# Peptides against a protein of PDB entry 3OIQ: the designs that were tried, part 39

Target 1, 212 residues: chain A of PDB entry 3OIQ
Amino acid sequence: KNRIFVSSSKDFEGYPSKAIVPVQFVALLTSIHLTETKCLLGFSNFERRGDQSQEDQYLIKLKFKDRGSERLARITISLLCQYFDIELPDLDSDSGASPTVILRDIHLERLCFSSCKALYVSKHGNYTLFLEDIKPLDLVSVISTISTKSTNSSKHSSSELISECDLNNSLVDIFNNLIEMNRDEKNRFKFVKLIHYDIELKKFVQDQQKVL

## One batch from the design tools (peptide; made by RFdiffusion4, then SolubleMPNN)

Design b1_p13_3_s3 (from b1_p13_3, 5 letters changed)
Fold by OpenDDE base, seed 5:
Structure b1_p13_3_s3 (fold): chain B 212 residues (1-212), chain A 13 residues (1-13)
Amino acid sequence: as target 1 above (212 residues)
Amino acid sequence: SEFEEDALYSKSK
């Protein structure tokens, strides 16, 4: 079954009221919610949605209903946090209590670009997005990909080309949205407050700001 | 079903 690339979380409003649709998107990780009973990841592309919070536009559920799915969820969180240098409390506490992890506004400190595969599952108009796969994206690689929009069109299948174009367009849109947020004095997001704000990111942002 | 009670999103009718 073909996976649908999703550029906006608004697309789900038009999806069938009773379906299972495999989807893919790219977004920034904005929140992690791990409790004893559930695991959620929040993502955003920071698409403007009026006065609503731009965080958690994609709430993604990890299966968390048996020991195997719980372990997989915890491993997924640990690996993501390790990749993005997010400090977590020890998830393997000897105290028998599963540690609660609630992180919000991750994008204010770190740009955690992620390519997600999910299942849209709906019934009676209500829906849930279930995580199938997640690939963290390196910021340097994201910057290089946006900067080098040149010429690799020749070797990929038509389906891979569409996915690459959609990915690149979404990455550009995310950066444009972040630049707009950075310019807004009311917005808490500022590039200079990112822990990993370096000379490369600074230069890239300055160059993108001249095009917008 | 547990799935309906746990739905993250509701479409506005």
Scores: peptide ipSAE 0.403, ipTM 0.864, DockQ to the pose 0.818
Fold by OpenDDE base, seed 3:
Structure b1_p13_3_s3 (fold): chain B 212 residues (1-212), chain A 13 residues (1-13)
Amino acid sequence: as target 1 above (212 residues)
Amino acid sequence: SEFEEDALYSKSK
């Protein structure tokens, strides 16, 4: 079955009420919710949805039903946080108490671009998105990809036809949405408040603002 | 069902 690229979390409203659909999206990590019973990741592309919060547009469940799946979830969270320089408590503590991690509004401090593969699983109209794979994206690489518009179709035979165009369009849309949020005085998001705000990001934002 | 109780999203009828 072909994986569907998802540009909006609203697309799931049109999905079958009883299906399993492999999907892929790119978004910013906005939240982490790890408890004794569940593991959730929140993502957003900050698409405008009227007066609703733009955070956690994609809630993604990690399997957390046995010691093996719990360990895999903790390792996934640890590796993701290590990649994005997110401080976590020690998740491997032998003390029998699994640490609870609840992080929100991650995008206010760090732009954590992530390419996610998930399963849309629905029954009776209700659905859950299950994480299959996550690839963190480097911000410098994201900026370079948007800036070069490089149709360099290097024929790498990646058997997974992710349209490079769909990924690039979604990355542009995310930045455009962040620029709009940054211009809105009521919005908490500001580029200058990012921990990793540097001269390169500043220049990129200034150049993108001239096109919008 | 266990799935309905554990579902992250409900579609608006």
Scores: peptide ipSAE 0.404, ipTM 0.863, DockQ to the pose 0.791
Fold by OpenDDE base, seed 1:
Formats: structure tokens, C-alpha cells, sequence
Structure b1_p13_3_s3 (fold): chain B 212 residues (1-212), chain A 13 residues (1-13)
């Protein structure tokens, strides 16, 4: 089954009311919700949705129904947080209480670009996105990918490759949306407040701002 | 049944 690249979370409104559709998207990690009963990841591309919050446009469920799936969810969260340098409370506390982790507005401190594979699962019009795979993306690699005019589409003929164009377009759209948010005095997002704000990111943002 | 009770999204009819 071909995986569908999703550029907007609104695309799911048009999806079948009873289906299983493999999807892929690129977005920023915005929230982590780990409780005793569920594990959710929130992502956003910050597409303007009128007066609605731009947070958690993609809510993705990790399976959390047995000890094996709970362990996998905790490992996934730990590895993501380690990669993005997100501070977690010690998940290994010998106190037999499963630690609750609720992080919101991650994008205000860190740009956590992530390539996600998920299953769209719908029944009776309701749907859930289930995580299949997640690849964190390095910000330097994201900046270099956008800055490099891809003239060399290596035609890797595998049906599993994201269109390089779809990936690049989504990354550009995210940055453009962040630039608009940064220009809005009412918006809490500011590039200069990012913990990892460096000379490279500063230059890239300044160059992109001249095109918008 | 587990998929219906825990749906993250509802399509408005």
C-alpha cells in the first residue's frame, strides 16, 4: 500500500469514514502527553486555522495497552527527548508509580523537526492517528536541505521514499509560518527565545524574511 | 471497540 504524504492536517477531513490509510508528514513536535493510560505526541506545521490554536494540529497516539507497548512508548519518548535535548523527569523512579509527563509549547524553546509515519484509522467518521515510525530531523540538516536547490533528484525508485519536493515544501511552509508568528507581536513564538538560536539559524531566518 | 472509545478526532456530521 502506498504511503500518502500529508501537507495539511485538514486533509484528514476528506479521508474515508472507515479506513486504514498509511500516511507520512513533517512537522514540529509541540507536545508530549504521557500518563498512566495514554501516550500522545502533538505536532504542528503552524498552518493558519482562523482563531483556533495552531498547537497540536497532528495528535498522534502511541499504543499503550500492555506492558510491552508501554515500554516501547516510554523508550520512544526518552529517545526523542534525548535527541532534542528536552529535559524529562527521571522515568526510572523506583517508585512503582508510572511517571506522568505533560509538556506543551515545545516549539517556543526548541524547533523539533520530525518526519512521522502514521496510520490513519477511522470508524464511523471518527479517526485516530497511530504512530508507526518517527525520525527526528537535525535543524542544520533542515536548513541545508531548504538552502540547497535540489537539482539532483536521485530517482531512488523505492515506493517508500517521500518526494523530496513534498518534504522541502513542507519544511519551507513551516519556516514561513514561524516567520509570520515571529513578526506578530501578539504571538508568543520568537526565534530569539529558542535555546538553540545560533548564527546559522539567525542568518537563515534573515534571508528567508527577505523573500516574504 | 477500543478504537471507538478513544478516537482523537471526530468528523463533524
Amino acid sequence: as target 1 above (212 residues)
Amino acid sequence: SEFEEDALYSKSK
Scores: peptide ipSAE 0.404, ipTM 0.865, DockQ to the pose 0.776
Fold by OpenDDE base, seed 4:
Structure b1_p13_3_s3 (fold): chain B 212 residues (1-212), chain A 13 residues (1-13)
Amino acid sequence: as target 1 above (212 residues)
Amino acid sequence: SEFEEDALYSKSK
């Protein structure tokens, strides 16, 4: 079954009311919600949706039904946070209380680009996105990919790879949306407030701002 | 159903 690339979370409005559809998207990690009963990841492309919060446009559920799935969820969160240099409480605490982690507005401090594979699962018009796979993306690699307009379509003939064009377009759209947010005085997002704001990111943003 | 109660999204009817 071909995986569908999703450029907008609005696409799900047009999806079947009873289906299982494998999807893939790229977005910024905006939230982590880990409790005793649930594990959710929030992602956003920061598409303008009127006056609504631009965070958590993609809420992704991790399976959290048994000790094995709970362990996998915790490991996934730990690995993501290690990769993005997000401070977490120790999740391995032998104290029989499962640590609760609630992080919001992650994008205000760190640009956590992530390529996500998920299952769209719907019944009676309601749906849930279940995480299948997540790949954190290095910011330097993202900047490089956008800047070079990767013309090297590596003909990886595997029917499961996103079009490089779709990925690049989504990454550009995210940066453009962040630039608009940065220009808006009412928006809390500012590039200069990112912990990892460096000369490379500064230059890239300045160059991209000239095209907008 | 457990699925409907657990659904993250509801389509606007």
Scores: peptide ipSAE 0.403, ipTM 0.862, DockQ to the pose 0.777

Design b1_p13_3_s4 (from b1_p13_3, 10 letters changed)
Fold by OpenDDE base, seed 1:
Structure b1_p13_3_s4 (fold): chain B 212 residues (1-212), chain A 13 residues (1-13)
Amino acid sequence: as target 1 above (212 residues)
Amino acid sequence: SEFDEEAIAKKKK
């Protein structure tokens, strides 16, 4: 079954009311919600949605129904947070109580670019996105990918590769949206407030701002 | 079904 690349979470409005569709998208991690009963990841490309919050445009559910799936969810969260240098409370508390983790507005401190594979599952017009796979993307690699007009499309014929064009377009759109947010005095997002704000990111943002 | 869990997103009608 062909996986569909999704450039906007609005695309799901047009999806069937009863279906299972493999999807893929690239977005920034915005929230983590781990409780005793559920594990959710929020992602956003910060596409303008009128007066609605731009966070959690892609709400992704991890399976959390038994000890095995709970363990996998906790490991997934731990590895993701280790990669992005996100501080978690000690998940190994000897107290037998499952630690609750609620992080919001992650994008205000860290740009956590992620390539996600998920299952769109709809019933009665409602849907859930179930995580199948997540690949964290390094910011330096993201900047280099956008900056290098890669004319070398290695035609790897596997139907599982994201179009390099789709990936690049999504990454550019995210940066453009962040630049607009940074220019808005009312918006809390500022590039200079990112913990990892360096000379490379500064230069890249300055160069992109000249084109917008 | 492994997917019979409560839906976390609603379509705008």
Scores: peptide ipSAE 0.152, ipTM 0.799, DockQ to the pose 0.655
Fold by OpenDDE base, seed 5:
Structure b1_p13_3_s4 (fold): chain B 212 residues (1-212), chain A 13 residues (1-13)
Amino acid sequence: as target 1 above (212 residues)
Amino acid sequence: SEFDEEAIAKKKK
């Protein structure tokens, strides 16, 4: 079955009430929730939903049922945080106590672009998104991709084809939403408050603001 | 099964 590209978390409202559907999306990491019994990742593209919080539009579950799945979830979180330079408490603490990690509003300090593959699973109108794969995206590469409109169709084999157009459109939409949030005086998000705010990001944002 | 977990999202009825 072909994997479906998802541009909006609202798409799931139209999905079957009983299905298993492989999906993929691009979004910013917004939250990490690791406890003794569960592991969740929150993502958002900051699409407007009226007065509702724009965080955690995509809530993704990592399997956390046995020692093997728990270990895989902890390793996944560690590797993501290492890539994005997110400080975590030592998850390998010899104290035998499983460390609890609760991070929120990650996007206020770091833009953590991620390409996610997940399984949409529904039985009775309710659904869960299970993580299958995650690829962190470098911000410099994201900016370069948007700026050059580089239609470098890397002819990857037909089974993994995210349309390069769908990926690029989603990245542009995310930046446009962030620009709108930055212009809103009531919104906590500001580009100048990002830890990694540099001359390249500043120039890119200024150039995009002139087009919007 | 891997899918017998509590649902984390609810559709608007």
Scores: peptide ipSAE 0.175, ipTM 0.815, DockQ to the pose 0.657
Fold by OpenDDE base, seed 2:
Structure b1_p13_3_s4 (fold): chain B 212 residues (1-212), chain A 13 residues (1-13)
Amino acid sequence: as target 1 above (212 residues)
Amino acid sequence: SEFDEEAIAKKKK
């Protein structure tokens, strides 16, 4: 089955009640939940959902069933956090105790754009998204991609027909949502509170705000 | 199966 690009987490409401569907989406990392028994990553595109929290719209489960999968989950989290400059407690603690990591509202401090591949697995109307692959996206590259409207359809035949347009549209939508959140006095999100808020991001936000 | 884990999301009815 071809992988489906998902622009909204609401799309899953229309998905089959008993299926396995490979999906891909782009979103901001919002939470990390690593315990002794589970590993979850939360992502959001910050689509308006009424009064509901805009965090964790995509709750992604990492396999955590055996020592090998647990190790892979820990390595995945470590590498993501290293890439995004997220401080983690030392996961290598010699104490034999699996470190617990609970991070929330990551987007309030860092914009962690991520391209995720997952398996939608549903049973009886409930579903779980299992992580298959994750690619962190560099913020400078994201800004550049949005700014240039890079219709560089490099016809690189990636065997998965995910339109570059779908990716770009999702990135634009995320930024537009963040701009709206930044304008809302009730919203905790503010660009100026990002640890990595620099002149480039400031300029980009100012330019995008003129279009909205 | 690896997919017999508890579902983490519920569809709104």
Scores: peptide ipSAE 0.169, ipTM 0.809, DockQ to the pose 0.671
Fold by OpenDDE base, seed 4:
Structure b1_p13_3_s4 (fold): chain B 212 residues (1-212), chain A 13 residues (1-13)
Amino acid sequence: as target 1 above (212 residues)
Amino acid sequence: SEFDEEAIAKKKK
């Protein structure tokens, strides 16, 4: 079955009310919710949705039903946080209390670009996105990819690869949305408040702002 | 089943 690339979380409104659909998207990590009973990751492209919160447009569930799935979820969270330099409490504490991690508004401090594969699972018009795979994306690589508009269609003949065009378009859209948020005085997001705000990101943002 | 879990998202009707 072909995996569907999703450019907007609104696409799910048109999806079947009873289906299992493999999907893929790229978005910024906005939240982590790890408790004793559940693990959720929030992602957003910051697509304008009127007065609704732009956070957690893609709410992704990690399986958390047994010790094996719990371990996998904890490892996934740990690895993501290590990659993005997000401080977490030690998740491996031998203390029989599973650590609770609730992080919100991650995008206000760090741009955590992630390519996600998920299963859209619907019943009676409601749905859940289950994480299948996640790849953190390096910000420098994201900036480079957008800047070069890679015309190098690597002919990866595998029917499972998203078009490079879809990925690039989504990355551009995210940055454009962030630029709009940065210009909005009411929005808490500001590029200069990012912990990793450097000369490269500054230059890229300035150059993108001229096109908008 | 994966369907026994409460859905985390609702479609707008």
Scores: peptide ipSAE 0.121, ipTM 0.780, DockQ to the pose 0.708

Design b1_p13_4_s1 (from b1_p13_4, 10 letters changed)
Fold by OpenDDE base, seed 1:
Structure b1_p13_4_s1 (fold): chain B 212 residues (1-212), chain A 13 residues (1-13)
Amino acid sequence: as target 1 above (212 residues)
Amino acid sequence: WEKLENFESYSRK
């Protein structure tokens, strides 16, 4: 089954009211919501949507229905947080209470680029996105990928690969949106407030700002 | 997937 690359969460407005569609997108991790009953990951590409919050444009549900799926969800969150250097409270506290984790506005401190595979599942006009796979992307690798106009489309035309163009375009769009947010004095997002703000990111942002 | 009891639905509106 062909997986659909999604460039905008608005695309889901046009999707069937009853369907199961495998999708893939690239976005920044914006929130983590782990409670006793659910596990959600929020993502955004920061597309302008009028006066609506730009966070959680892609809200992704992890399976959380039994001890096995709950454990897998907790491990997934722990691994993502370890990769992005996000501090979590100790999830292994011997107190039989499942720790609640609610993190919001992650993008204000860290750019957590992620390639997500999900199932769009709709019923009666409502939908849910269920996580199938997540690949965290290294920021240095993202910057290098955007900076190197990939002239080498290696024809790994295997039917399962996202178009390298779709990935690159989405990454560029995200950075352009972040640059616009950084220029807006009313927006809380500022590149200089990122914990990992370095000389490489600074140079990249300065070079991209000249093209916009 | 359709039989997941906890179908958290996002409104399209």
Scores: peptide ipSAE 0.034, ipTM 0.700, DockQ to the pose 0.268
Fold by OpenDDE base, seed 2:
Structure b1_p13_4_s1 (fold): chain B 212 residues (1-212), chain A 13 residues (1-13)
Amino acid sequence: as target 1 above (212 residues)
Amino acid sequence: WEKLENFESYSRK
């Protein structure tokens, strides 16, 4: 089945009420919810949706039904947090209580760009997104990708054609939304409050602000 | 996949 690239979580409103659809999107990691019975990842493109919270526009469920799936979920969370320099409580505590991790508003401190593959599963008009794959994206690589007008269509003809154009457009849209949030005095998001705010990110934001 | 018991439902508006 062809994987569908999703530019907005509103696209799911038009999806079938009973289906299984492989999807892909790019978004910022906003939340992590790991309990004894559940593992959820929140993502957002910060698309304006009236008065609705811009957080957790994509809530992605990890399988958490048996010891094997629980282990895979914990490893996934650990690896993501290691990649993004997110501090986690020790998940390996020998205390037979499964560690609970609840992180919110991650985007206020770190820009955690992620390319996600998921299964859209709907029943009776409701849907759930199940994680299939996640690729963290390096911020320097994201900035370079947006800044380089590189029409270098790397002809990697793999049948999972995420159009390089769809990825780039989504990354640009996210940055534009972040710039708008940064300009809004009521919005908690500010680029200067990011832990990794450096000269490169500052210059990139200043250059993007001139185009908007 | 059908026996996904805890269908945490996004309510379609």
Scores: peptide ipSAE 0.033, ipTM 0.697, DockQ to the pose 0.247; fails the geometry check
Fold by OpenDDE base, seed 5:
Structure b1_p13_4_s1 (fold): chain B 212 residues (1-212), chain A 13 residues (1-13)
Amino acid sequence: as target 1 above (212 residues)
Amino acid sequence: WEKLENFESYSRK
């Protein structure tokens, strides 16, 4: 089955009321919700959606039905947090209580770009996204990819690969949205408040701001 | 993916 690239979480409004569709998107990690009964990852492209919170536009469920799936979910969270340098509460507490992790507004401190593969599953007009795969993206690599995206329209490689164009367009759109948020005095997001705000990111943002 | 027993709806259409 062909995987569909999703540029907006609004695309799901037009999807069938009863379907299973493999999808892929790129977004920023905004939240982590790990409890005894569920594991959710929130992602956003920060697409403008009126006065609603731009967080968790893509709410992704990890399978959490048995000890094996729970373990896989916990390992996935740990690896993501290690990659993005997100401080987790000590998961190794010898207290036989499953650690609860609730993180929100992750994008205010760290830009955690992620390429996600998910299953869109709908029933009776409602839908759920189930995580199939996640690839964290390095910010330097994202910046480099956007900056080098000049005219190398390398030709139509094979029909099944998500167009490198779609990925790159989504990354640009996310940065444009972040620049708009940074310009908005009411928005809590500011590039200068990111823990990893460096000279490279500063320069990139300044250069992108001149094009917008 | 076996029985989606706990179909948590995250969004309504």
Scores: peptide ipSAE 0.034, ipTM 0.701, DockQ to the pose 0.236
Fold by OpenDDE base, seed 3:
Structure b1_p13_4_s1 (fold): chain B 212 residues (1-212), chain A 13 residues (1-13)
Amino acid sequence: as target 1 above (212 residues)
Amino acid sequence: WEKLENFESYSRK
């Protein structure tokens, strides 16, 4: 089956009540939930959903059933946090107690853009998203990609079935949503409160605000 | 995948 690009987590409302569908999306990391029994990652594109929370629109489960899958989940979290400069307690602590990590509202401090491959698995109208692959995206590269939409069709290999256009459109939509949140006085999100807020991000936001 | 014991179900509602 071809992998489906998902632009909104509302798309899952229209999905089959009993299916396995490979999906891909791009979103911001919003939460990490690691316990002794489960590992979850929350993502959002901050699409407006009426009165619903804009956080954790994509809740992704890592397999956590045996020592091998637990180790893989812990390594995945460690590498992701290392890439985004997210401080974690030592997950390998000799204390025999599995460290519990609960992080929320990550997007208030850091824009952690991630391209996720997942399996949509549904039964009786309920669904779960299982992580297959995650690619963290560099913010400078995201800004550059949005700004340069016209020129470099660099021939990255034809094997990724997802249109570069779908990725770029979703990245633009996320930034537009963040700009709307930044303009809303009631919203906690502000670009100037990001730890990595720099002159490049400032200029990019100012230029995008003139188009919206 | 359908037989995953730890199926955390999200409602579509």
Scores: peptide ipSAE 0.033, ipTM 0.699, DockQ to the pose 0.268

Design b1_p13_4_s2 (from b1_p13_4, 9 letters changed)
Fold by OpenDDE base, seed 4:
Structure b1_p13_4_s2 (fold): chain B 212 residues (1-212), chain A 13 residues (1-13)
Amino acid sequence: as target 1 above (212 residues)
Amino acid sequence: MDFLLNFESYSRS
């Protein structure tokens, strides 16, 4: 089955009430919820949705049903946090207690861009997204990708590749949404509060703000 | 360091 690129989590409202659909999206990691019984990752593109929280627009479940899947979930969280320089308690603690990790509002300190593949699984109008694959994206690479799209509209038509255009459009949309949040005095998000805020990101944001 | 975590490869073993 062809994997569908999803630009908005609202698209799932139009999806079949009983289906299994492979999907892909790009979004910022907003939350991690690892407990003894579940592992959830929250992602957002910060699309405006009225008065609803812009966090966790994509709630992704990791399989957490057996020792193997639990270990895979813990390794996944560890690797993501290591990649994004997110401080975690030691997940391998010999204490026999499964570590609990509850992180929220990750985007307020770090822009954790992630390309996610998931299974949309619906039953009776409710759905769950199950993680199939995750690729953390380097912020410098994201900035470079957005900056180069302004110059190269090369039509590569192949019917099975998620259009490089769709990824780039979603990345632009995320930055535009973050710029709007940064301009809103009521919004907690500010680029200058990011731990990794540097001259490159500053310049990129300033240049994007001129196009909006 | 870029990495990919493919969960399908672990579900087929």
Scores: peptide ipSAE 0.018, ipTM 0.614, DockQ to the pose 0.034
Fold by OpenDDE base, seed 2:
Order: sequence, then C-alpha cells, then structure tokens
Structure b1_p13_4_s2 (fold): chain B 212 residues (1-212), chain A 13 residues (1-13)
Amino acid sequence: as target 1 above (212 residues)
Amino acid sequence: MDFLLNFESYSRS
C-alpha cells in the first residue's frame, strides 16, 4: 500500500474505524515518555484547534513488548536526544530499575523537526500510531529548504512518492504556526527562549513574519 | 548527518 502523507493530525478523524494505513508526517518533537511499560513520542505541527492543547497532536507509540523491543526503543530515544542535544536525566540510576524519561514541552527550548513514518492502526473507531521510521531534521537544513523555493524537484528516487512539496508545505505551516504562537502573549512559546536561538534563526523568523 | 532509524529492518530479526 502506498504511504500517505499527513499534513494534519485531524486527517485521522476521517480515517476508517478498522484499518492499517502506512502514513508519514513532519512535525516538531514535543514530548518523550519512556517508562518501564511503554514508550511514547509526542509530535505537533501546532495547528490551531480552538482551546485544545497544541502539543502532542501526533502521539506515536514505539513497540515495547519484550526486551528486544524495549532496547530498540531506548536506543531510539538516546539517539534522538543525542541528535537534538536533549539532556536526558542520568540513566545511570544505580537502582536496576529501567530508567524513566518524561520530557514535555520540548519545543519551548528546542525545535526538533522530525520526519516520521508510522502505521495508523484503527480498531473500533480508536486508533494508534506505531512508529516505523524516524528521521530527525537539522534546523539549518529546514530553514534552507523553506528559503530556497526548490525549483529542482528533479532527482530523488521515485519509490515513495511523498512529494517534496508536501514536506516543504508542512515545514512552512509549522513555522507559520510558531510565528503565530510567538505573537500570542498567552502562548509560552517564544523564539528568543530557544537555547539554539541564533542570528540565522532570528533573520529567518523576521523574514517569514513579513510574508504573513 | 542523515540519521534514519528504520524499525522495519529490526522487526525481521
């Protein structure tokens, strides 16, 4: 089955009540929930949903059923945190207890853009998204991609036809949503509070604000 | 650095 690009987590409301659908989306990592019994990743594109929280719009489950899947989940979290320079609480608790990681509101400190492949699995009208693949995206590369209207959609291999346009449009939408959040005095998100807020990001945001 | 975590490759082992 072809993988479906998802621009909004609201799209899942229209999905079949009993299906397995491979999906892909791009979003910001907002939360990590690793316990002894589960691993969840929260993502958001910060689409406005009225009075609903804009965090964790995509709640993604990692397989966590046996020691092998648990190890894979832990390695995944470690690698993501290393990539995004997210400080994990010392996993070296001398207690033979599996380390618990609960991080929320990651987007308030770091913009962790991620391209996610997942399985939408629905049963009885409820769904779960299972992580299949994750690619962290470098912020400089994201900024470059948005800034360069890539007229050169010519060369990358045809096998999973998620249009480069869908990815780029979603990245633009995320930044537009962040700009709106930054303008809202009630919103906790502020670009100037990002740990990695630099002259390049500042300039990019200022230039995007002129187009909105 | 293109970091890609493919879970399908690990689910076959």
Scores: peptide ipSAE 0.018, ipTM 0.612, DockQ to the pose 0.033
Fold by OpenDDE base, seed 3:
Structure b1_p13_4_s2 (fold): chain B 212 residues (1-212), chain A 13 residues (1-13)
Amino acid sequence: as target 1 above (212 residues)
Amino acid sequence: MDFLLNFESYSRS
């Protein structure tokens, strides 16, 4: 089955009430929820949804049902946190207590761009997204990609071109949404409060603000 | 360092 690129988590409201659909999206990591019984990742593109929270628009479940899947989930969390420079407690503590990690509002301190592949699984009108693959994206690489595509359409194959265009459009949309949140005095998100806020990000945001 | 975490497909055999 062809993988569907998803630009909005609202698209799932129109999806079949009983289906398995492979999907792909790009979003910011907003939350991590690891307990003894479950592992969830929250993502958002910060699309405006009226009075609804803009956080955790994509709730992604990791398989967590046996020692092997639990270990894989913990390794996944550790690798993502290492990549994004997120401090975690030691997940390998031999001390009998399963490590609990609850992180929220990650986007207020770090922009953790991630390309996700997931399975949409629905039954009786409810759905779950199961993680199949995750690629963390470097912020400098994201900024460079958005900045350069104003000039060079290199001839890639038609199937790769669609995925790259969709990815870049979604990255632009995320930044536009963050700029709008930054302009809103009621919104907690501010670029200047990011731990990694530098001259490059500042310049990029200022240049994008002139186009909006 | 860019990495991909490939999970074994949840494809039920």
Scores: peptide ipSAE 0.019, ipTM 0.613, DockQ to the pose 0.039
Fold by OpenDDE base, seed 1:
Structure b1_p13_4_s2 (fold): chain B 212 residues (1-212), chain A 13 residues (1-13)
Amino acid sequence: as target 1 above (212 residues)
Amino acid sequence: MDFLLNFESYSRS
């Protein structure tokens, strides 16, 4: 089956009550929930959803059923945290208890752009997204990608164009949503509070703010 | 550095 690019997590409201659909989306990592019994990743594009929290719009489940899948989940979390420079609490508790990691509101400190492939699985009107693949995206690469599309309508082949256009449009939408959040005095998100807020990000945000 | 974790390859083991 062809993988469907998803621009909004609202799209899942229209999905069949009993289906298995490969999907792909781009979003910011907002939460990590690793316990003894589950591993969940929260993502958001920060689309406006009325009075609901804009966090965790995509709840992605990692397989956590046996010692092998648990190990894979822990390695995945460790690699993501290493890539995004997220400090995990020292797992060196000498207690033979499996490490618990609960991180929330990650986007308030770090912009963790991620391209996710997931399996939408619905049963009885409820759905779960299972992680199939994750690619963390470098922020400098994201900024460069958005900035270059403004100038070059280069004729690439129609099938690769759809995926690249969808990716770029989603990245632009995320930044636009973050700019709106930054302008809102009631919103906790502020670009200047990001740990990695530098001159390049500042300039990019200022240039995008002039177009909005 | 393109980090790609393919979980499908691990689900077949």
Scores: peptide ipSAE 0.019, ipTM 0.618, DockQ to the pose 0.034

